# Ledger of designs, part 13: peptides against a protein of PDB entry 5HB3

Target 1, 150 residues: chain A of PDB entry 5HB3
Amino acid sequence: RQMQDRCMSEYNQRIRNAPEGSIDPFRMACYKIIGRCDLSNRSLDGLQTDVNDWIWLQFNLARETDRSLELAGESYGLAELQASIREIGLKHFPKTAAEDTNGSFGMFFYLQILAGMFEQAIAYLYPFSYVDAVHFAIALTYYGLLRPVD

## One batch from the design tools (peptide; aimed at target 1 R42 I88)

Design b1_p13_7 (made by RFdiffusion4)
Pose (drawn by RFdiffusion4):
Order: sequence, then C-alpha cells, then structure tokens
Structure b1_p13_7 (pose): chain A 150 residues (1-150), chain P 13 residues (1-13)
Amino acid sequence: as target 1 above (150 residues)
Amino acid sequence: SEPTAEQVEQMLA
C-alpha cells in the first residue's frame, strides 16, 4: 500500500512532469514496470524497442484480480489486454486472403494465441490456411483450451 | 498503448 502510493506519486511529480530529456529512459521504464505506473500508456518511449518489446510490456503490466472489489485506479488484466488485441486486428490486419500479400496474418494469429483468444484465433486463421487452423485446434482441444459447440 | 508505426511495419512484414 505504501510503496504503490509513493511510487505512483513519485513517478507523476518527479518524472512525468519533470524536465524532458532529463530522466533516464530506462529509469522511466523501470518505474512503469515495477510500480505499474500509467497503465493508460503502455509504451516504451525513448528506447530502441521492437514489436516484441511492446507485446511483452502489455502482458508484463497485466495482472488478474478476483472479480469482487475495486483496484486503485483502472484495472488492467487479460480482459483489457484482449480488448486491445481485438482493435489492433481491425485496424492493422486483414480478414480475407485477398487482403494479405506478405503473410502478416500470422502475427495477429500469434497475438490472439498469446492472449488466450483461442476460439477467435482459430476462426481467424482458417481462411488463410485451413490446414494449420484444423491442427492447431486439435492441439488446443487435446488440452481443453477450445470451447466447442454443444 | 499502441504499437509504433515502425513496429506495425514489422508486424505487417
């Protein structure tokens, strides 16, 4: 309780609203991670990072809490992470094979798998490669990670 | 909370 309050406030007063270009980029990153500061902007600004670093941060900052009472601020769990993956799909990735030329649909399928969006990930992949979709569904069904129809 | 333009290009590569 104490540390979360001190860390959150310290980050807002002495880092976010501090002179720009003065605070080490990695230090700001360490505070965002350790204290989960500013869950509204889950980015690694000022660092040479790639898409995998961004993806990692989304999960790294995600935490699951019992759905019974409030959290300090806004919650960020698997549910919110999935909502973010969905909008990225509509905005940046194709749904039909005609929209894809480079083979990028695989990235979105990979993102949906990471987020546990198994039903949606298989349904998304089938039009691009039914063979792979059929077998990945078999792998998931074997462990019980695919909700079937009654 | 979104990927940068360069990261989107990597995703669509």

Design b1_p13_7_s1 (made by RFdiffusion4, then SolubleMPNN; from b1_p13_7, 5 letters changed)
Fold by OpenDDE base, seed 3:
Structure b1_p13_7_s1 (fold): chain B 150 residues (1-150), chain A 13 residues (1-13)
Amino acid sequence: as target 1 above (150 residues)
Amino acid sequence: SEPTEKQIEEMLS
């Protein structure tokens, strides 16, 4: 808590006093990850990031805690992350094999798996790769992660 | 959020 308070204080000072674009983006990342500052903004400006970096950040920022104990506007859980992934999927990823021009379906499948959206992930993968969907379904069922009867 | 969507779009481009 002391560390969080310090980070919040420094974050506020930097945001208020530093010229625009002068703040070290890595320092800003530390304020978000360690200090949980400004969690409504879940992106890292000024850093070159990929999808793995993005999803890693989302999971680190997400907490499985009671919202009543979190600061207003600073709560973000797994449910919200899953909702975000669903929305991203609807807007930016192919829904059918016919729409897939660059093979990006695998990335969306990957994101859903990481977020624990197993049933949705398998259902999504099936029209793109029947064989892979079946193999993953078997594996997930074996480990008790997939609910075959929904 | 809109910023997140923009970031994803940039990464996928």
Scores: peptide ipSAE 0.042, ipTM 0.717, DockQ to the pose 0.322
OpenDDE base, seeds 1, 2, 4, 5: peptide ipSAE 0.039, 0.040, 0.039, 0.040; ipTM 0.717, 0.721, 0.722, 0.721

Design b1_p13_7_s2 (made by RFdiffusion4, then SolubleMPNN; from b1_p13_7, 4 letters changed)
Fold by OpenDDE base, seed 4:
Structure b1_p13_7_s2 (fold): chain B 150 residues (1-150), chain A 13 residues (1-13)
Amino acid sequence: as target 1 above (150 residues)
Amino acid sequence: SLPTEEQIKQMLA
């Protein structure tokens, strides 16, 4: 808690007083991750990141909280992450093979799997790669992760 | 917040 309080204080001080571009982006990342500062902004500005870095950050920032005690805008957990991934999919990933120019469907499948969206992931993958979808479905079912439709 | 379109493009490149 002491570390978190320190991070929050330093973060607030720096964001207000430091000249633009003078703050080490890695330091700011530490304040965000460790101090949980400014969680409304779940990105690492000023850093070169890939999708793996992004999803890693989302998982680290997501917490199970007592939502009954928190304001609606202050909670960020797995459900919110899943919602974010769904929105990203709708906006930025191909919905059909005809729309897929770069093979990016696999990345969206990957993101859904990481977020525990197994049924949706398989359903999404199926029209792009039947064989892969079936193989993943078998594996997920074997480990009790895939829930068949009633 | 969601990443920007440009950020997504960069991540997927």
Scores: peptide ipSAE 0.045, ipTM 0.740, DockQ to the pose 0.438
OpenDDE base, seeds 1, 2, 3, 5: peptide ipSAE 0.040, 0.039, 0.039, 0.041; ipTM 0.724, 0.720, 0.721, 0.722

Design b1_p13_7_s3 (made by RFdiffusion4, then SolubleMPNN; from b1_p13_7, 5 letters changed)
Fold by OpenDDE base, seed 1:
Structure b1_p13_7_s3 (fold): chain B 150 residues (1-150), chain A 13 residues (1-13)
Amino acid sequence: as target 1 above (150 residues)
Amino acid sequence: SEPTEEQIKEMLS
């Protein structure tokens, strides 16, 4: 608690007093991850990040805590992450093979798998690559992540 | 838009 309070104090002081662009982006990342400062902003400004960095950050910021103990505005767990991925998919990823111009369907499949959206991921992949979808379905079933249809 | 969506858009551009 003392460490978190100190991080929050330093974070707030820097945001208010530091000139724009003068704050070390890595330090800001530390405040966010360790201090859980300003979790409403889930971006790391000033850093070159990729999709792997983004998803890693989302998992680190997500809490496995009881939602009843957190303020509605501060609660972010796996369910909220899954909702975010769904929304991102609807806006930025191809829905059909005809819409796929750069092969980005694989990335959306990957994000869904990482977020534990296995059934949705397989359903999404199937029209793009039948063989791959079947392969992943078999593998996920083997590991007990997909329930076989009775 | 959620910051997440904008970030992903930037990464895909």
Scores: peptide ipSAE 0.048, ipTM 0.732, DockQ to the pose 0.272
OpenDDE base, seeds 2, 3, 4, 5: peptide ipSAE 0.039, 0.042, 0.037, 0.038; ipTM 0.705, 0.718, 0.698, 0.691; seed 3 fails the geometry check

Design b1_p13_7_s4 (made by RFdiffusion4, then SolubleMPNN; from b1_p13_7, 5 letters changed)
Fold by OpenDDE base, seed 4:
Structure b1_p13_7_s4 (fold): chain B 150 residues (1-150), chain A 13 residues (1-13)
Amino acid sequence: as target 1 above (150 residues)
Amino acid sequence: SEPSEEQIKEMLA
């Protein structure tokens, strides 16, 4: 895309000429999202962001591209995002109800759903909230997003 | 990629 090429050109120019940290963080965000610049860093350091902002950014960066034409550090897809969500779960979220002290299991369920990890999300939720897991399972099945065992 | 420490704290709150 022409706009993407322009962003990359501007990014390359500014990264060479501008003092470190002097580039407007919103402009940097544009270079990252539109120009696909420096995707090895999938964060917006100069901006105050919440969890929803983070996941939104990950989805925008995790796009279908011809990976063969991209540098290794600039290739990022849904599979990589899903892997990141799994790692976040393993590191930070409760595995059982006994480990849950503040109800954070719901957030991990939410992240898995957003990332399209429907079967894993339901399986995770089930031991924490049977009723909610069944509720979501029915809905997801109805819309063809969940595939129950044959 | 993982969220920042502050974002992780928010996730776990």
Scores: peptide ipSAE 0.327, ipTM 0.890, DockQ to the pose 0.772
OpenDDE base, seeds 1, 2, 3, 5: peptide ipSAE 0.139, 0.237, 0.203, 0.158; ipTM 0.799, 0.852, 0.831, 0.819

Design b1_p13_8 (made by RFdiffusion4)
Pose (drawn by RFdiffusion4):
Structure b1_p13_8 (pose): chain A 150 residues (1-150), chain P 13 residues (1-13)
Amino acid sequence: as target 1 above (150 residues)
Amino acid sequence: SEPTEEQVAQMLA
């Protein structure tokens, strides 16, 4: 309780609202991670990072809590992470094979799998490659990670 | 909370 309060306040007063270009970029990153500061802006600004670093941060900052009482601030768990993956799908990725030329649909399928969006990931992949979708569903069903119809 | 333009280009590569 103490450390979360001290770390959150320290980050707001003496880093976010501090002179720009003065604070080490990695240090700000270390505070965002350790203290989960500013879950509203889950980015790694000031660092040479790629899409995999961004993806990792989304999961790294995610935490699951019993759905019984409040958290300090806004919650960020698998549910919120999935909601974010969904909007990225509509904005940046195609739904039909006609919209895809480079083979990028695989990235969104990969994102949905990471987030545990198994039903949606298989349904998304089938139009691009029914063969792979059929077999990935078999792999998931074997371990019990695919909700079937009654 | 969103990928940068460069990261989106990598995702669509």

Design b1_p13_8_s1 (made by RFdiffusion4, then SolubleMPNN; from b1_p13_8, 4 letters changed)
Fold by OpenDDE base, seed 2:
Structure b1_p13_8_s1 (fold): chain B 150 residues (1-150), chain A 13 residues (1-13)
Amino acid sequence: as target 1 above (150 residues)
Amino acid sequence: SLPTPEQIAEMLA
């Protein structure tokens, strides 16, 4: 708690008082990841990041904290991450094979799997690759991760 | 704010 409070204080001071562009983006990232500062902003400004960095960050920020103890603004869990992935999918990924020009469906499938959205991932993959969807469904069922929808 | 789905899509593209 003391460390978190110190991180928050430093983070707030730097955001308020530091000239624009003078803040070390890596330090700000540390405040966000370790100090859980400003979790409403889940981007790392000033850093070049890829999808792997983004998803890694989301998982690190999406801690199952007792919602009762965290201030409403600091509660970010798996459900919120899954919601974010759904929104990304709806906006930026093909919904049908006919819409897929760049083979990006695989990336969205991958993100859904990482986020534990197994049923949705399989359902999504099915129209793009029936065989792959069936194989993944079998594997996920074997490990007890896939729940057949009634 | 989350990276906007747009920002993520740009990163994924």
Scores: peptide ipSAE 0.038, ipTM 0.675, DockQ to the pose 0.402
OpenDDE base, seeds 1, 3, 4, 5: peptide ipSAE 0.034, 0.035, 0.037, 0.038; ipTM 0.666, 0.667, 0.698, 0.680

Design b1_p13_8_s2 (made by RFdiffusion4, then SolubleMPNN; from b1_p13_8, 4 letters changed)
Fold by OpenDDE base, seed 1:
Structure b1_p13_8_s2 (fold): chain B 150 residues (1-150), chain A 13 residues (1-13)
Amino acid sequence: as target 1 above (150 residues)
Amino acid sequence: SEPTEEQIKEMLS
């Protein structure tokens, strides 16, 4: 608690007093991850990040805590992450093979798998690559992540 | 838009 309070104090002081662009982006990342400062902003400004960095950050910021103990505005767990991925998919990823111009369907499949959206991921992949979808379905079933249809 | 969506858009551009 003392460490978190100190991080929050330093974070707030820097945001208010530091000139724009003068704050070390890595330090800001530390405040966010360790201090859980300003979790409403889930971006790391000033850093070159990729999709792997983004998803890693989302998992680190997500809490496995009881939602009843957190303020509605501060609660972010796996369910909220899954909702975010769904929304991102609807806006930025191809829905059909005809819409796929750069092969980005694989990335959306990957994000869904990482977020534990296995059934949705397989359903999404199937029209793009039948063989791959079947392969992943078999593998996920083997590991007990997909329930076989009775 | 959620910051997440904008970030992903930037990464895909």
Scores: peptide ipSAE 0.048, ipTM 0.732, DockQ to the pose 0.270
OpenDDE base, seeds 2, 3, 4, 5: peptide ipSAE 0.039, 0.042, 0.037, 0.038; ipTM 0.705, 0.718, 0.698, 0.691; seed 3 fails the geometry check

Design b1_p13_8_s3 (made by RFdiffusion4, then SolubleMPNN; from b1_p13_8, 4 letters changed)
Fold by OpenDDE base, seed 2:
Structure b1_p13_8_s3 (fold): chain B 150 residues (1-150), chain A 13 residues (1-13)
Amino acid sequence: as target 1 above (150 residues)
Amino acid sequence: SEPSAEQIAEMLA
C-alpha cells in the first residue's frame, strides 16, 4: 500500500528527528491507525483516553484479514487482543467477589464480551453474580455465540 | 501487552 508506506516513512522520520512531545498526538494517532505504524506500541501517547477508546483502538489495530500483508513484527489480530485482555484480567481484575473492593468485575466482564471471549466472560461472571451469568449464558447460547462445552 | 495492561488498569482506577 502506497499510502501506508508513506505514513510509515513519515512516522519513522518524525520519531527519529523530532524532539519528544513536539509532534501532534493526533497526527501520530493517524500514523498508528491508518498507517499501521509501530503496532508493537498499541497506545496513543499524548491523548486523553478511556477504556472505550482503548478497546476501540485495539479492534482497529487487530486485522485478521490483513495479517498476511503485515510484517512479522507488525502482526496483530483478535487472538492477540484476546490474549492481552486475558493478561489484563489476570493482573488487574479481581478473581473472586472477596477480592473485589471497587466493583470492577463488571468492567472486565464487559471487555471480555466485547472481545468475543464469551465462554470466559460467563465463567468469570459466575462467582460474582450467578443469576446474571446464567442470564447472559442463555442469551449468548440462543444467538449461537456461547458453546456450553468447549 | 504489559504496558497496555497497566495503562488500562490506570484508566479504570
Scores: peptide ipSAE 0.051, ipTM 0.757, DockQ to the pose 0.332
OpenDDE base, seeds 1, 3, 4, 5: peptide ipSAE 0.049, 0.044, 0.042, 0.045; ipTM 0.749, 0.715, 0.717, 0.734

Design b1_p13_8_s4 (made by RFdiffusion4, then SolubleMPNN; from b1_p13_8, 4 letters changed)
Fold by OpenDDE base, seed 5:
Structure b1_p13_8_s4 (fold): chain B 150 residues (1-150), chain A 13 residues (1-13)
Amino acid sequence: as target 1 above (150 residues)
Amino acid sequence: SLPTAEQIAEMLA
């Protein structure tokens, strides 16, 4: 708690008082990740990030903290992340093979798998690659991760 | 604000 309070204080002070461009983006990232400062801003400004960095950050920020200890009052957990991924999929990823120009369906499948959305991931993959969908379904079932849809 | 779906899409492009 003391560390968090200190981080929050330093973070706020730097955001408000530091000249533009003078703040080390990595330091700010540390405040966000370790100090859980400004969790409403889930981007790492000034850093070159890829999808893997983004998803890693989301998982780290999505900690089920004991609600009682979350001073920030913002709860972002796995459920919210899953909701975000669903929204991203609806807006930015192909729904059919005909819409897929860049082979991006695999990335959305990957994101769903990482977020534990196994049934949805398989259902999504099926029209793009039947063989792959079946293989993943078998594997997920074997490990008890796929619930048979009635 | 949650990274917008748009921001993620840009990162994925």
Scores: peptide ipSAE 0.033, ipTM 0.681, DockQ to the pose 0.333
OpenDDE base, seeds 1, 2, 3, 4: peptide ipSAE 0.032, 0.033, 0.029, 0.030; ipTM 0.674, 0.676, 0.658, 0.663

## One batch from the design tools (peptide; aimed at target 1 W54)

Design b1_p14_1 (made by RFdiffusion4)
Pose (drawn by RFdiffusion4):
Structure b1_p14_1 (pose): chain A 150 residues (1-150), chain P 14 residues (1-14)
Amino acid sequence: as target 1 above (150 residues)
Amino acid sequence: SAKLDAYMAAVNAA
């Protein structure tokens, strides 16, 4: 309780609202991670990072809590992470094979799998490659990670 | 964000 308060306040006063270009980029990153500061802007600004670093941070900052009482601030768990993956799908990725030329649909399928969006990931992949979708569904069903119809 | 849009553009251009 103490550390979270001190770390959150310290980050707001002495880092976010501090002179720009003065604070080490990695240090700001360490505070965002350790203290989960500013869950509203989950980015790694000032660092040479790629899409995998961004993806990692989304999960790294995610935490699951019992759905019974409040958290300090806004919650960020698998549910919120999935909601974010969904909007990235509509904005940046195609739904039909006609919209895809480079083979990028695989990235969105990969993102949905990471987020545990198994039903949606298989349904998304089938139009691009029914063979792979059929077999990935078999792999998931075997371990019990695919909700079937009654 | 713009950085994220750039990542997604790079993935779609690969």

Design b1_p14_1_s1 (made by RFdiffusion4, then SolubleMPNN; from b1_p14_1, 10 letters changed)
Fold by OpenDDE base, seed 5:
Structure b1_p14_1_s1 (fold): chain B 150 residues (1-150), chain A 14 residues (1-14)
Amino acid sequence: as target 1 above (150 residues)
Amino acid sequence: SSRLDKLMEEIRSS
């Protein structure tokens, strides 16, 4: 708790007082990941990141810790991550095969799988690739990850 | 890479 409070204090001081662009982006990342500072901003500005880096960050921020240990207003869990992925999907990914000009459907499928959204992932993949959707459904069912009743 | 970059920009802007 003391470490987290110190991180928050330092983070807030730097954000408010440092000239624009003068803060080391890696230091800011440390405050965010270790100190859980400013969880409402779920990006690492000034760093070159890909989708894997983004999703890794989201999982690190989405900790299933006791809510009592989280600072007021700084809670982020798996449910919030799943909601974010859903929103991203609605805004930025193709909904039908006809809309898929760049083959990006696979990336959204991948994000849903990583976030444990198995039923939704299969449902999404189905109109793009029937065969792949069936194979993934069988595999997920075998490992007890897909709920047949849903 | 250009496609991924575009996608990441879209995700970050969301």
Scores: peptide ipSAE 0.062, ipTM 0.736, DockQ to the pose 0.124
OpenDDE base, seeds 1, 2, 3, 4: peptide ipSAE 0.035, 0.036, 0.036, 0.037; ipTM 0.694, 0.689, 0.680, 0.699; seeds 1, 3, 4 fail the geometry check

Design b1_p14_1_s2 (made by RFdiffusion4, then SolubleMPNN; from b1_p14_1, 9 letters changed)
Fold by OpenDDE base, seed 5:
Structure b1_p14_1_s2 (fold): chain B 150 residues (1-150), chain A 14 residues (1-14)
Amino acid sequence: as target 1 above (150 residues)
Amino acid sequence: SSRLDALMQQIRNS
């Protein structure tokens, strides 16, 4: 708690008083990740990030169990992340094999798997690659991660 | 959301 309060104080002071662009983006990232400062902004400005960096950040910012310990008035958990991934999928990823010009379906499948959206991931993959969808379905079922519809 | 959109567009174009 004391460390979080210090991080929040320093973060707020720097945002208010530092000239624009003078703050080290990595330091700001540390305040966000460790200090949980300004969780409403779930991006790291001034850093070159890829999809892996993005999803790693989302998981680190997400909290399921410690809502009572969060000083932030906003709750962000796995459910909100899953909702975000669904929205991204609807906007930016191919829905059918005919729409897939760049093979990007695999990336959306990957994001859904990382977020624990196993049933949706398999359902999405199926029209693109039947064989791969079946293999993943078997594996996920074996590990108890896929709920078979009875 | 806008930055994520840009990232996803880059992924699509990569």
Scores: peptide ipSAE 0.057, ipTM 0.738, DockQ to the pose 0.759
OpenDDE base, seeds 1, 2, 3, 4: peptide ipSAE 0.054, 0.050, 0.051, 0.100; ipTM 0.732, 0.732, 0.727, 0.771; seeds 1, 3, 4 fail the geometry check

Design b1_p14_1_s3 (made by RFdiffusion4, then SolubleMPNN; from b1_p14_1, 10 letters changed)
Fold by OpenDDE base, seed 5:
Structure b1_p14_1_s3 (fold): chain B 150 residues (1-150), chain A 14 residues (1-14)
Amino acid sequence: as target 1 above (150 residues)
Amino acid sequence: SERLDELMEQIRSS
């Protein structure tokens, strides 16, 4: 794509020639998102971002690309994102209700749902809130997103 | 992800 090649050229020129901090962070974000420049760096430096911004960026950068077309770069897809969320869960979120001091279990549940980890999300939520877990399980089943275990 | 780790730490500290 001519547009992608042009974005890559401009991005490379600016990174190499511009003094640190002189480049508009929003412009750099546009090069990353639209031009897919420097996908090895999956953060938006110089911008105040939250978890929602982070997850949105990851989904936009993660492409269901056929492994065959990504010749030279690290493939980042949904599977890699799911693996990252799992690792973060093990490190930063409560495993039991007794460990939950600030209600952060809801955030991890939310991240799992966004990443399509429905079965794991329900299983995680269950010990914290039985009622909520059942309601979400019913809803996900209704929409065909949760596979009931036989 | 290092960035996600930082964000999660910020949430826990708030």
Scores: peptide ipSAE 0.138, ipTM 0.796, DockQ to the pose 0.515
OpenDDE base, seeds 1, 2, 3, 4: peptide ipSAE 0.119, 0.132, 0.126, 0.135; ipTM 0.787, 0.793, 0.789, 0.793; seeds 1, 2 fail the geometry check

Design b1_p14_1_s4 (made by RFdiffusion4, then SolubleMPNN; from b1_p14_1, 9 letters changed)
Fold by OpenDDE base, seed 1:
Structure b1_p14_1_s4 (fold): chain B 150 residues (1-150), chain A 14 residues (1-14)
Amino acid sequence: as target 1 above (150 residues)
Amino acid sequence: SSRLDELMEKIRAS
């Protein structure tokens, strides 16, 4: 608690008072990840990140807590992350093979798998790559992550 | 747009 309070205080002071561009973005990232400061902003400003960095951050910030114990605006768990991925998919990824011009379907499949959206991931992949979808379905079923009856 | 939206645009452009 003492560490968290200190992180929150330092984070707020730096955001409000530090000159533009003077804040070490890695330090700010530490405050966010370790101190859980400003969780409403789930991005790392000032850092060049890729999709792997983004998804890693989302998982680190996400917590499975009892909703009854969460304060308004502080709830972000796996369900919220999955919802975000669904929305991103609807907006930015091809819905059919005919819409795919650059093979980006694989990235959306990857994000869904990482987020534990196995059934949706396989269903999405199937029209793009039948062979790959079948292989992943077999593997996921073998490890108990995909239920054939579902 | 979210940070991810911007990232996805960069990925598509690469």
Scores: peptide ipSAE 0.054, ipTM 0.744, DockQ to the pose 0.540
OpenDDE base, seeds 2, 3, 4, 5: peptide ipSAE 0.054, 0.049, 0.058, 0.054; ipTM 0.739, 0.730, 0.744, 0.741; seeds 3, 4, 5 fail the geometry check

Design b1_p14_2 (made by RFdiffusion4)
Pose (drawn by RFdiffusion4):
Structure b1_p14_2 (pose): chain A 150 residues (1-150), chain P 14 residues (1-14)
Amino acid sequence: as target 1 above (150 residues)
Amino acid sequence: WDTFLEDLYEQLTS
């Protein structure tokens, strides 16, 4: 309780609202991770990072809590992470084979799998490659990670 | 592929 308060306040006063270009980029990153500061802006600004670093941060900052009482600030768990993956799908990725030329649909399928969006990931992949979708569904069903119809 | 991932990163962080 103490450390979360001290770390959150320290980050707001002496880093976010501090002179720009003065604070080490990695240090700000270390505070965002350790203290989960500013869950509203989950980015790694000032660092040479790629899409995999961004994806990693989304999960790294995610935490699951019992759905019984409040958290300090806004919650960020798998549910919120999935909601974010969904909007990235509508905005940046195609839904039909006609919209895809480079083979990028695989990236969104990969993102949905990481987030545990198994039903949606398989349904998304089938139009691009029914063969792979059929077999990935078999792999998931074997371990019990695919909700079937009654 | 690398160009696509770079463009995707820039769009996600914009």

Design b1_p14_2_s1 (made by RFdiffusion4, then SolubleMPNN; from b1_p14_2, 7 letters changed)
Fold by OpenDDE base, seed 1:
Structure b1_p14_2_s1 (fold): chain B 150 residues (1-150), chain A 14 residues (1-14)
Amino acid sequence: as target 1 above (150 residues)
Amino acid sequence: MKEFLKKLHEELTS
């Protein structure tokens, strides 16, 4: 808690008081990750990042905390992350194999798997790649992660 | 794929 408070204090102080162009983006990233600072902006400003960096950051920021203990700030847990992935899927990824022009379905499948949305991931993958969907379903079932509907 | 991912990242961080 003390470390988090210090990170938050330093983060806020630098955002407010640092001269323009003097902010080290890597240092700010460290404060953001360790301190879970500014959960309303879940990005690393001033850094060249990709989708893998983005999703990694989301998981690092996501915590299952008792909502009663979270300060008046926005709660961000696995449920909120899953909701975000669903929204991204609806907006940016193909819904059918006919819409897939660039093979991007695999990335959305990957994001769903990372977020523990196993049933949705398999259901989504099935029309794009039957063979892969079956193999992943077998593996997920073997590890007890996929719950077949009775 | 790389171009798509770049655009996606830009939209996610905007």
Scores: peptide ipSAE 0.028, ipTM 0.584, DockQ to the pose 0.751
OpenDDE base, seeds 2, 3, 4, 5: peptide ipSAE 0.015, 0.025, 0.025, 0.021; ipTM 0.439, 0.551, 0.548, 0.477

Design b1_p14_2_s2 (made by RFdiffusion4, then SolubleMPNN; from b1_p14_2, 8 letters changed)
Fold by OpenDDE base, seed 1:
Structure b1_p14_2_s2 (fold): chain B 150 residues (1-150), chain A 14 residues (1-14)
Amino acid sequence: as target 1 above (150 residues)
Amino acid sequence: MKEILEQLHKLLTS
């Protein structure tokens, strides 16, 4: 807690008081990750990031905490991450094989798997790659991760 | 999903 509080204090102080252009984005990233600062903005500002960086950050920020201990709007756990992935999926990824021009369906499938959205991931993959969907379904079932939904 | 699971069940029971 002491370290998190210190990171939060430093993060907020720098955002408010640092001269324009003087902020080290890597330092700010460190504070954000370690201190879980500014959970309303779950990006690394001033850094060039890709989807892998983004998802890595989301998992680092996500924590299951007692909601009674968190201030309103400061909760970010697996459920919120899954909601974010759903939203991104609706906006930025192909819904059908006919819409996929660059093979980006695989990335969305990957994001869903990482987030434990196994049923949704398989359902999504199925129209793009039947064979792969079946293979993943077998594996997920074998490990008890895929639940037969009635 | 139901179709996939049905196919999976067929494969596992075969």
Scores: peptide ipSAE 0.022, ipTM 0.453, DockQ to the pose 0.018
OpenDDE base, seeds 2, 3, 4, 5: peptide ipSAE 0.017, 0.017, 0.006, 0.015; ipTM 0.442, 0.436, 0.228, 0.403

